Peptides against a protein of PDB entry 5OOQ. Designs and how they scored, part 193

Target 1, 227 residues: chain A of PDB entry 5OOQ
Amino acid sequence: YREDVRQVVTHPANALSFLQPGRLVEISVNGKDNYGWGAVVDFAKRINKRNPSAVYTDHESYIVNVVVNTMYIDSPVNLLKPFNPTLPEGIRPAEEGEKSICAVIPITLDSIKSIGNLRLYMPKDIRASGQKETVGKSLREVNRRFPDGIPVLDPVKNMKIEDEDFLKLMKKIDVLNTKLSSNPLTNSMRLEELYGKYSRKHDLHEDMKQLKRKISESQAVIQLDDL

## One batch from the design tools (peptide; made by RFdiffusion4, then SolubleMPNN)

Design b2_p28_2_s1 (from b2_p28_2, 11 letters changed)
Fold by OpenDDE base, seed 3:
Structure b2_p28_2_s1 (fold): chain B 227 residues (1-227), chain A 28 residues (1-28)
Amino acid sequence: as target 1 above (227 residues)
Amino acid sequence: SEEEELQKKVEEFNKENPEIRVELLLSE
């Protein structure tokens, strides 16, 4: 269900009006390279100068330039070509323990995982020396201030997506989320009722707490896979 | 509301980080 939502949200008809300069977006390139939250610089319709008749899918028909602060330091960033979303080999996010740098990368709409509800005030010339790093510092500070993650735009309330099938999808997700939030608690209460008599007699209180936590975590993981 | 709470967080952020500043942008 998450991918279905993402496909609708990142469709040009819905996404482009929310790709203002400085808009925070979560970036995953080719479904494998997670750059985290970046900031939109600009976007343009994808034009193939070599093949003007080239037809792109809706999600690949626009190029979005984004600032990321997670680029691997030894990535060949000099090989990046403006408006070319086909990234050179070696362009990747830094792994754990590796140093990162700020870079502007061209991506397609399909590489947007989420659109945030926050916008940075961007420098006038992001290509100028030091400006990308400034944005990078901003991104770090935002991430620090929002440890639970940057809030995502509501597709219905904020983006005003009114497609009937999409609304049905969202309703289903809401039902599932409600079930996810309620089931662990309900199960924990049942467990407490079941073990309450024993915990008083056999000092099983700590074991019960641990079991409750494990059950809750396990159920959350299982149900998230269904989304 | 959740939006009002988030707006307050943004305002606090901007107050503490005047060099960065962020905007809550919930519309087109």
Scores: peptide ipSAE 0.418, ipTM 0.905, DockQ to the pose 0.562
Fold by OpenDDE base, seed 4:
Structure b2_p28_2_s1 (fold): chain B 227 residues (1-227), chain A 28 residues (1-28)
Amino acid sequence: as target 1 above (227 residues)
Amino acid sequence: SEEEELQKKVEEFNKENPEIRVELLLSE
């Protein structure tokens, strides 16, 4: 269901109007390279100068330039080509314990995991020296201030996606979330009660087994003394 | 409302970080 929602949200018809400069977006490239929350610089329709007749899917038809602060420091960022979403080999987010740098990367809409409801005020020239780092600092501060995560735009209330099938999907998800929020507590209480009862039964059973063994051992000792 | 709470958080953020301004953009 989450992927279905993502596909609708990141469709050009829905997403582009919310990709203002400074818009925070969560980035996952190729479903494996998670850069976390970045800030939109700009976007453009994908044009293949070498093959003007190239047809891209809807989700690959636009290139979004985003500032990320999680780029691995030794990534070949100098090989990044503006408006080329095919990232060079070695371009990846920093892993735990690795140092990261700020970089502008071109991504497709398909690489947007979520669109946040927050926007940073971006420097006029993001490519100027030091400006990327300024945005990086901003991103770090936002992440610090929102430890539970940056809030995501509501597809219905905010993005005004009115497709009937989508609305049905969202309702189903809401119902499931409500059930998942309500049931785990009741089920956890029941499970705790059940585990409590099971633990008591198990403890009692073990105690009974130990008692039976002690009784049997005592009877064996009595028989040895009668011999 | 959730929106009002977010607005307050944003305002607090902007007060604490005058060099870094964020905006709540809920519309196109």
Scores: peptide ipSAE 0.409, ipTM 0.905, DockQ to the pose 0.623
Fold by OpenDDE base, seed 2:
Structure b2_p28_2_s1 (fold): chain B 227 residues (1-227), chain A 28 residues (1-28)
Amino acid sequence: as target 1 above (227 residues)
Amino acid sequence: SEEEELQKKVEEFNKENPEIRVELLLSE
């Protein structure tokens, strides 16, 4: 059920509006490489220039660049390709006793374990020398101040995911905390229905984003012409 | 409320870490 919640929360229709620069997110790549809490740099729709017709799942259709401070120091970070979520072999978090460094890694929405309710004020140019380390320091301090973990956004209260099936899922989770009874089949069917609804919402969100960019660009051009 | 408590923690954090500012961002 936690995975079901995660799937809904990290769906583009729900997650993208909460991936502001500096948003803290908990990162788990391929379900095995836990980087802990990182900070969002930006995100973009995943585009395959070699295969423009490539179709990605909703959770793989966007690339999120995140700063992590848990990258293994000897990982081949130089092989990281911007906007390529397929990480090179050897890219991994530091294990206990290993030294870590700060790195910007491209991930998919599927690699987001949790979305935090905190946002860091990010440097203007994260790729500038020393800026990643600054964010790393911030992350360390935040983790220190929140020893019980960084607070996670409430999917209902904060993210306003008010879909009836999702609410039912949440209620079931609450019930299951005290009961062993579950109906996985029914929940799976409802989740599929939710994905269908969220897919439509996602399309609208992307359209709005594109429209806002066009408006901003148009305004910028007008201002230039007025100078 | 939980939100108020979080806000207080954020304020305390920002006070103690003026170079590291965080924001409680609960909405889009």
Scores: peptide ipSAE 0.405, ipTM 0.904, DockQ to the pose 0.443
Fold by OpenDDE base, seed 5:
Structure b2_p28_2_s1 (fold): chain B 227 residues (1-227), chain A 28 residues (1-28)
Amino acid sequence: as target 1 above (227 residues)
Amino acid sequence: SEEEELQKKVEEFNKENPEIRVELLLSE
């Protein structure tokens, strides 16, 4: 239902400028491993040293390091490789009844479910002993204070996504939300159709998207340097 | 406004949790 919006929001051209250290993001890896809300540490363009010719999709072209407090305690976190979003087997969130720990995991933009409008003040050295746990405590408290969920950035008002097709999409979603009680299935199908059309149009505007990405990347770098 | 209400919640949070503190960050 919200996947259409998510695809636009998490595109590098839109997302990178909002991935400041401490930014809260909701994380879902491979559509099945839900880590909940985590805090951004940093991000970098994905580079494959072993295969420099590797081509990544836009949503997989960056690696975001995030602190999560929902890692299964017996996960082989020692096998995590920095800037490698391909997580080792056994890396997963804790299930109900299992104990969890804090960990820094590398994810792609495609693993971001939502971007929050809140930012934590992060420790300078998150790798130092005890710092991840401190962030973990912060995350727990934030979740407690916001039981209905962490507030999400508004794509239009906050992220300033002004693409006409996207605006139309958002309007359609609003209409669909008001009508979900009456015809949810029909509304869902219409949304998918609209997204399909939007995606096709965006393919034709790849150059513009790339330019926007470059601008966003530049802004992101500036923000990172201010840390 | 919704933003003002959220800002108020953040301020209350920060008062109650001075060691943690969060920021409402709505821009890049």
Scores: peptide ipSAE 0.414, ipTM 0.904, DockQ to the pose 0.517; fails the geometry check

Design b2_p28_2_s2 (from b2_p28_2, 12 letters changed)
Fold by OpenDDE base, seed 1:
Structure b2_p28_2_s2 (fold): chain B 227 residues (1-227), chain A 28 residues (1-28)
Amino acid sequence: as target 1 above (227 residues)
Amino acid sequence: DEIEELKKKVEELNEENPEIRVELLLPE
């Protein structure tokens, strides 16, 4: 059920509006490599230049660049490709007793474990020398101040997810946190239905965003012609 | 209140570390 909630929360229709620069997100790559809390730099729709016809799942359709302060120091960070979520071999978080460094890594929405209620004020140029380390210091201080964990967005109260099936899921989880007995198969079918609804909503949202951009661009051109 | 405690923690963080600006993003 926690995974089901995560799937809904990290769906583009819900997550993208909360991925402002500096937003804190908890990162787990492939469900194995836990980088802890990082800060969002930016995000973009995933485009495969080599295979333009590539179809990605909703959770893999966007790339989020995040600053982490838990990268293993000997990781081949120079091999990281911007906007390529396929991480090179050896890219991993530092284990206990290992030294870590700050790095910007491209991840998919599927690698977001949680979205926090906190936002850092990000440097204008995160790629400039020393800026990543500044963000790293901020992350360390935040973690120090929140030893019980960074506050996570409430899917209903904060994210305003109003889907009836999701609300039912949340109620079930509340009940199941008291009773562990729900069938995963029934939840998967409902999740697919939810994803279908969210996918449609997202498509409309992206279309609206593109239209707004085109309108803004057209207005900018009109202003240039009046000069 | 949990929200008030969070606001206080963020305020204290910002006061003690003026170079670190953290904002609590709660829906209005």
Scores: peptide ipSAE 0.393, ipTM 0.892, DockQ to the pose 0.586; fails the geometry check
Fold by OpenDDE base, seed 5:
Structure b2_p28_2_s2 (fold): chain B 227 residues (1-227), chain A 28 residues (1-28)
Amino acid sequence: as target 1 above (227 residues)
Amino acid sequence: DEIEELKKKVEELNEENPEIRVELLLPE
C-alpha cells in the first residue's frame, strides 16, 4: 500500500506542483541507496539528446536536482552529469561510520520516497562554493528538530488528490494503520494478505494505474501550460 | 492541533537558527 501511495504521489501530475526550490523530499535511489531527506533545487523534463525518441515512464520523465548531505565522501561526485539520473558507479550514501558530504544529485520522480511539508529557503546559486554545505547544515538542523521524522504531505488534505480509487486506498490504509496501532502483529499479517489480494487483482490495479496515468497526464499538461 | 504544533516547531527552529529559514508549506 505504501508503494501504491508513493506511485500516485510521485506521479508528475501530482508531484511537480510540490517540487518548489527548497522543498524537502526523502530520497531513495534504486530502492537501496537511501540518502534521507534532501532539498529540491529544480526539476526539468527529461530529454535524451542522443535518443530524442526515447520513451520514459511517467515517473522517469522528469529529472529533479536535489541537495543531499549524506553523500559518501569518496564518491566520484565529479562524474555526476547534470540532468542525468543514471548515477556513476560509486555514487552512494555514506554508511554508518563513514564521512559524508553535500552534493547535488539528479534523480527521477521514482526516487522520491516522500514529499515533505517543509521548504528551505535556498541560496540563489547552489553551485557556488559553500552553498551546498549551508543547505546541508539546514538539513541537519531540520532533522534534529524533527526526530520523529519530517512531516510528510497528506495526499488528500495537502495534495488534494481526489481520485476515488486513491481515496479508497487511503481509507484502507487508515483502517490498517488503526489496526496496526491496536494489534501490530495482526495488522502486519493482514497487510501482507491485502497485498497478496491486491497482487491477485492485478488487472484492476493496472487499470487503475492506467486511469491514474491518463488523469495525471491531463493534469500535468494543464500544469505545464500554466508554468 | 497537529498543524499548530508543526507551526510552533518551525517557528522555534527559525528563532533559534536565524541562518536557517524553514517554511511550512501547507496549501491554503
Scores: peptide ipSAE 0.391, ipTM 0.887, DockQ to the pose 0.673; fails the geometry check
Fold by OpenDDE base, seed 2:
Structure b2_p28_2_s2 (fold): chain B 227 residues (1-227), chain A 28 residues (1-28)
Amino acid sequence: as target 1 above (227 residues)
Amino acid sequence: DEIEELKKKVEELNEENPEIRVELLLPE
């Protein structure tokens, strides 16, 4: 059920509006590499220039660049390619007793474990020397202040996910937390329906965003022509 | 009470670390 909630929360239709620069997100890559809490730099729609017809799942359709402070020091960070979520071999979080460094890694939405209620004020140029380390310091301080964990966005109260099937899922989780009764089949079917609805909503939202950009660009051009 | 506690923690964090600005993003 936690995974089901995560799938809904990290769906583009829900997650993207909460991935502002500096937003804290908990990162787990490939379900095994836990980087802990990182800070969002930016995100972009995943585009394959070599294969423009490439179709990605909803959770893999966006690349989120995040600053982490838990990268293993000997990781081949120089091999990281911007906007390529396929991480080179050896890119991993530091284990206990290992030294870590700050790095910007490209991840998919599927690598987001949780979205936090906190946002860091990010440097203007995160790629500038020393800037990612500044963010790393901020992350350390935040973690120190929140020893019980960084507060996670409430999907209903904070994210305002009001889908009836999702609300039912949440209620079931609450009941299950009190009572060990699971109906995974019913929840899976509802989740698929939710994804279908969210996918459609996201497409509309992207279209609106693109339209707003085009309008803004057109207005800017008109203003330039009027100068 | 939980929100107020979070606000307090964020405020304390910001006061003690002026170089670190953290914002609590709560839905209105």
Scores: peptide ipSAE 0.399, ipTM 0.893, DockQ to the pose 0.592; fails the geometry check
Fold by OpenDDE base, seed 3:
Structure b2_p28_2_s2 (fold): chain B 227 residues (1-227), chain A 28 residues (1-28)
Amino acid sequence: as target 1 above (227 residues)
Amino acid sequence: DEIEELKKKVEELNEENPEIRVELLLPE
């Protein structure tokens, strides 16, 4: 059930509006590499230059750049490619007793474990020397202030996910948290219906973003012609 | 009450660490 909720929350139709620069997100890459809470730098639609016709799943269709302060110090961070969520071998979080550094890593929406209700002030140029470390200090301080964990956005109250099937899922989870008795198998079929509804919303959102980009591009061209 | 407590924690954090400037982003 938690994974089902995560899938809905991290769907582009729901998540993208909450991925402002500085938004805190909890990061788990490939379900094994836990970087903890990081800060969103930006996000972009995933474009494969080598295969423009590549079709990605909804959760893999966007790349989110995040600052983490838990990167293993000996990780080959120099091999990180901007907007490539396929991380080089050796890129991993520091284990207990290992030293960590700050890094900007590209992740997919599927690597977001949770979205926090906190946002950091982000430097204008996060790639500049020392700026990642500043964000890293901020992350440490936030973690210190919230020893019980950074508050997670409520999918219903905060994210305003009003899908009836999702609300039913949330109610079931609430009941299950109170009563360990209901069978998880019946919820998978409802997720497919939810994904179908969210896919439609995503298509509309993408169409709107494409329209906004076209408008911005046309305005940029007009400004170039006025020079 | 929980939201107000969070607001207070964020305020305290910002007061003690003005360089960090954390914002609580709760949809109204």
Scores: peptide ipSAE 0.363, ipTM 0.884, DockQ to the pose 0.601

Design b2_p28_2_s3 (from b2_p28_2, 14 letters changed)
Fold by OpenDDE base, seed 5:
Structure b2_p28_2_s3 (fold): chain B 227 residues (1-227), chain A 28 residues (1-28)
Amino acid sequence: as target 1 above (227 residues)
Amino acid sequence: DEVERLQKIVEEHNREHPEIRVFLELPE
């Protein structure tokens, strides 16, 4: 059920409006590499220059750059490619007893475990020397201040997810948290339906965005011709 | 109120560590 909620929350139709610079997000890469809470730098639609025809899932269709303070110190961070979520071998969080460093890593929406209701004041140039470390210090202090965990956005109250099927899912989770009896199969089917609905909404949103770009480009061309 | 509690923590943090300030992003 938590995974079902995560899938809805991290869908582009819901998540992107909450991925402003400085937004705290909890990061898990490949289901194994837990970086903990990081801070969003920016995001962009995923484009494969080598394979322009590549079709990504909704959760893999955007790249989010995040600052983490848990990168293993001997990780080959110099091999990180901007906006490439395929991380080089050796890129991993520090284990217990290992030293960590701050790094900016590109992740997909699928690597977001949760979205916090906190944002950091981000440096103007995160790539400048010392800026990542400042963010790292902030992350450490925030974690210290919230020993019970960084507060997570409420999908309904904060994210305003009003989908009836999702609300039903949330109610079921609440009931399950209070009562052990909800059927996982019914929730998976509803998740697929929700995914389909969100995918359609995202497609429409993307179409609208493309249309707006075409209109803007056409207007720009007209303005250039009038000059 | 949980929001008030969180706001107090944030304010305390920001006061003690102005160089690494944070803010609550709660849609109204």
Scores: peptide ipSAE 0.439, ipTM 0.889, DockQ to the pose 0.579
Fold by OpenDDE base, seed 2:
Structure b2_p28_2_s3 (fold): chain B 227 residues (1-227), chain A 28 residues (1-28)
Amino acid sequence: as target 1 above (227 residues)
Amino acid sequence: DEVERLQKIVEEHNREHPEIRVFLELPE
């Protein structure tokens, strides 16, 4: 059920509006490499220049660039390709006793374990020398300030996911935490229905994003003409 | 100035949307 909730939360229709620069997200790549809490730099729709006809799942259709402070020091970070979520071999978080460094890694929405209710002030140029380390220090401080864990966005109260099937799922989880009665089959069918609804919402979100970009571009042009 | 502007935005947002509390942490 936790995975079901995660699938809904990390769907583009729900997640993208909460992936502002500096948003804290908990990162687990391929369900194995736990980088802990990182900070969102930006995100973009995944475009395969070599194969423009490539079809991605909703959770793989966006690339999120995140700063992590848990990268293993000997990881081949130089092999990281911008906007390529397929991480090179050897890219991994530091284990206990190993030294870590700050890095910007491209991930998919599917690699987001949770979305925090905290944001960091992000430098304008995170790729400038020393800026990643500054963010890394901030991440350490946040973790220090929240020893019980960084607060996670409430899917209903904060993210305003009001889908009836999702609400039923959340209620079932709450009941299950008390009664240990799982009906996974009914939940899986509901998830498909949820995805259908979210797909439509995703389209609207993308349209809004494009519109905002056009507005921003038009405003920039107007400002240039006024100079 | 930019930091203050962002802080004000966050504060205003939190005032308008108390159900979605956002904390803006600054790099040290």
Scores: peptide ipSAE 0.292, ipTM 0.814, DockQ to the pose 0.100
Fold by OpenDDE base, seed 3:
Structure b2_p28_2_s3 (fold): chain B 227 residues (1-227), chain A 28 residues (1-28)
Amino acid sequence: as target 1 above (227 residues)
Amino acid sequence: DEVERLQKIVEEHNREHPEIRVFLELPE
């Protein structure tokens, strides 16, 4: 059920509007590599230059660049390809006792475990020397400030996901948590219906354009304040 | 109460670390 909620939350129709620069997101790549909380740099629609006709799932259709501060120090970060979510072998989070570094990694929406209700004020040029480390320090400090965990966006109250089926799902989860019962199959079927509805109601391409415009406008305002 | 608590934490953080400021998005 948590996965079902995650699928809805991380769907482009819901997630993209909350992936502003500096948004904190909890990252798990391939369901196994937990980088912890990172900060969104930007996102773009996934385009395969080699195969323009490539069709991606909704959750794989966007690439999100995130700063993490948990990258294993000996990871081949130089092999990271911008906007390529297929990470090179050896790219992994540091384990206990290992040293970590800050890195920008491209991930898909499917690699987002949760979306935080916090945003960092991001440096303008995150790729400049020292900027990733600054974000890394911020991430460490935030984690220190929230020992019980970074607050997660409430799908209903914060994200305003008002889909009736989703609300029913949430209610069902609450009931199930109380009853200690599970029926994953029913929820999965509802998710398919939800995705169908989202696909019909949302033009993800237009949504992305609108979001990019809003981001650009926000950046322009920042630049104007710097003149 | 929870929002206020979180806001307080954020404000304290921003005060102590203005170079790495954060902000809490509140429900509209």
Scores: peptide ipSAE 0.440, ipTM 0.887, DockQ to the pose 0.626
Fold by OpenDDE base, seed 4:
Structure b2_p28_2_s3 (fold): chain B 227 residues (1-227), chain A 28 residues (1-28)
Amino acid sequence: as target 1 above (227 residues)
Amino acid sequence: DEVERLQKIVEEHNREHPEIRVFLELPE
């Protein structure tokens, strides 16, 4: 369901109107490289100058330039080409313990995991020295201020997506979330109690089995000595 | 109200860090 929602939200017909400069977006490139929340610089329709007849999917038909503050410091950022979403090898987010830097990366709509309900005041020239770092500081501060996560745009209330099938999907998700909110605490406590009891029973059962084996082995040794 | 909560956070942030201001997009 989450992927279905994402596909609708990130479709050009819905997403582009919310990709203003400074818009916070959560970025995952190729479903692997998670850059976290970045800020939109701009976007443009994808044009292949070498192959003007190239047909892109809807989600790949636009390029969004975003500032991220999670780029691995030793990534070949100098090889990044504006409006080229095919990232050079080695372009990746920093892993735990690695240092990160701010960078502007071109992504497709398909690389947007979520669209935030926040925007940054963007510098006029993000490519100027120090400007991307300012945005990076802002991103860090925003993440600090929202420890539970940056608020995501509501597809219906905020984005005004009125597709009937989508609305039905959202209603189903809401019902499931309500059920999952009402049932999980009781079920998780019961499951935790059950797992706790089961783990205790299993541990006791295994301990008893081991004890029985030891007793049996000891009895076998005693019988051998009496022979 | 969640919107009000978020607005307060944003306002506080902007007050403390005017150089890196943010704003909340409110549903029109």
Scores: peptide ipSAE 0.421, ipTM 0.879, DockQ to the pose 0.743

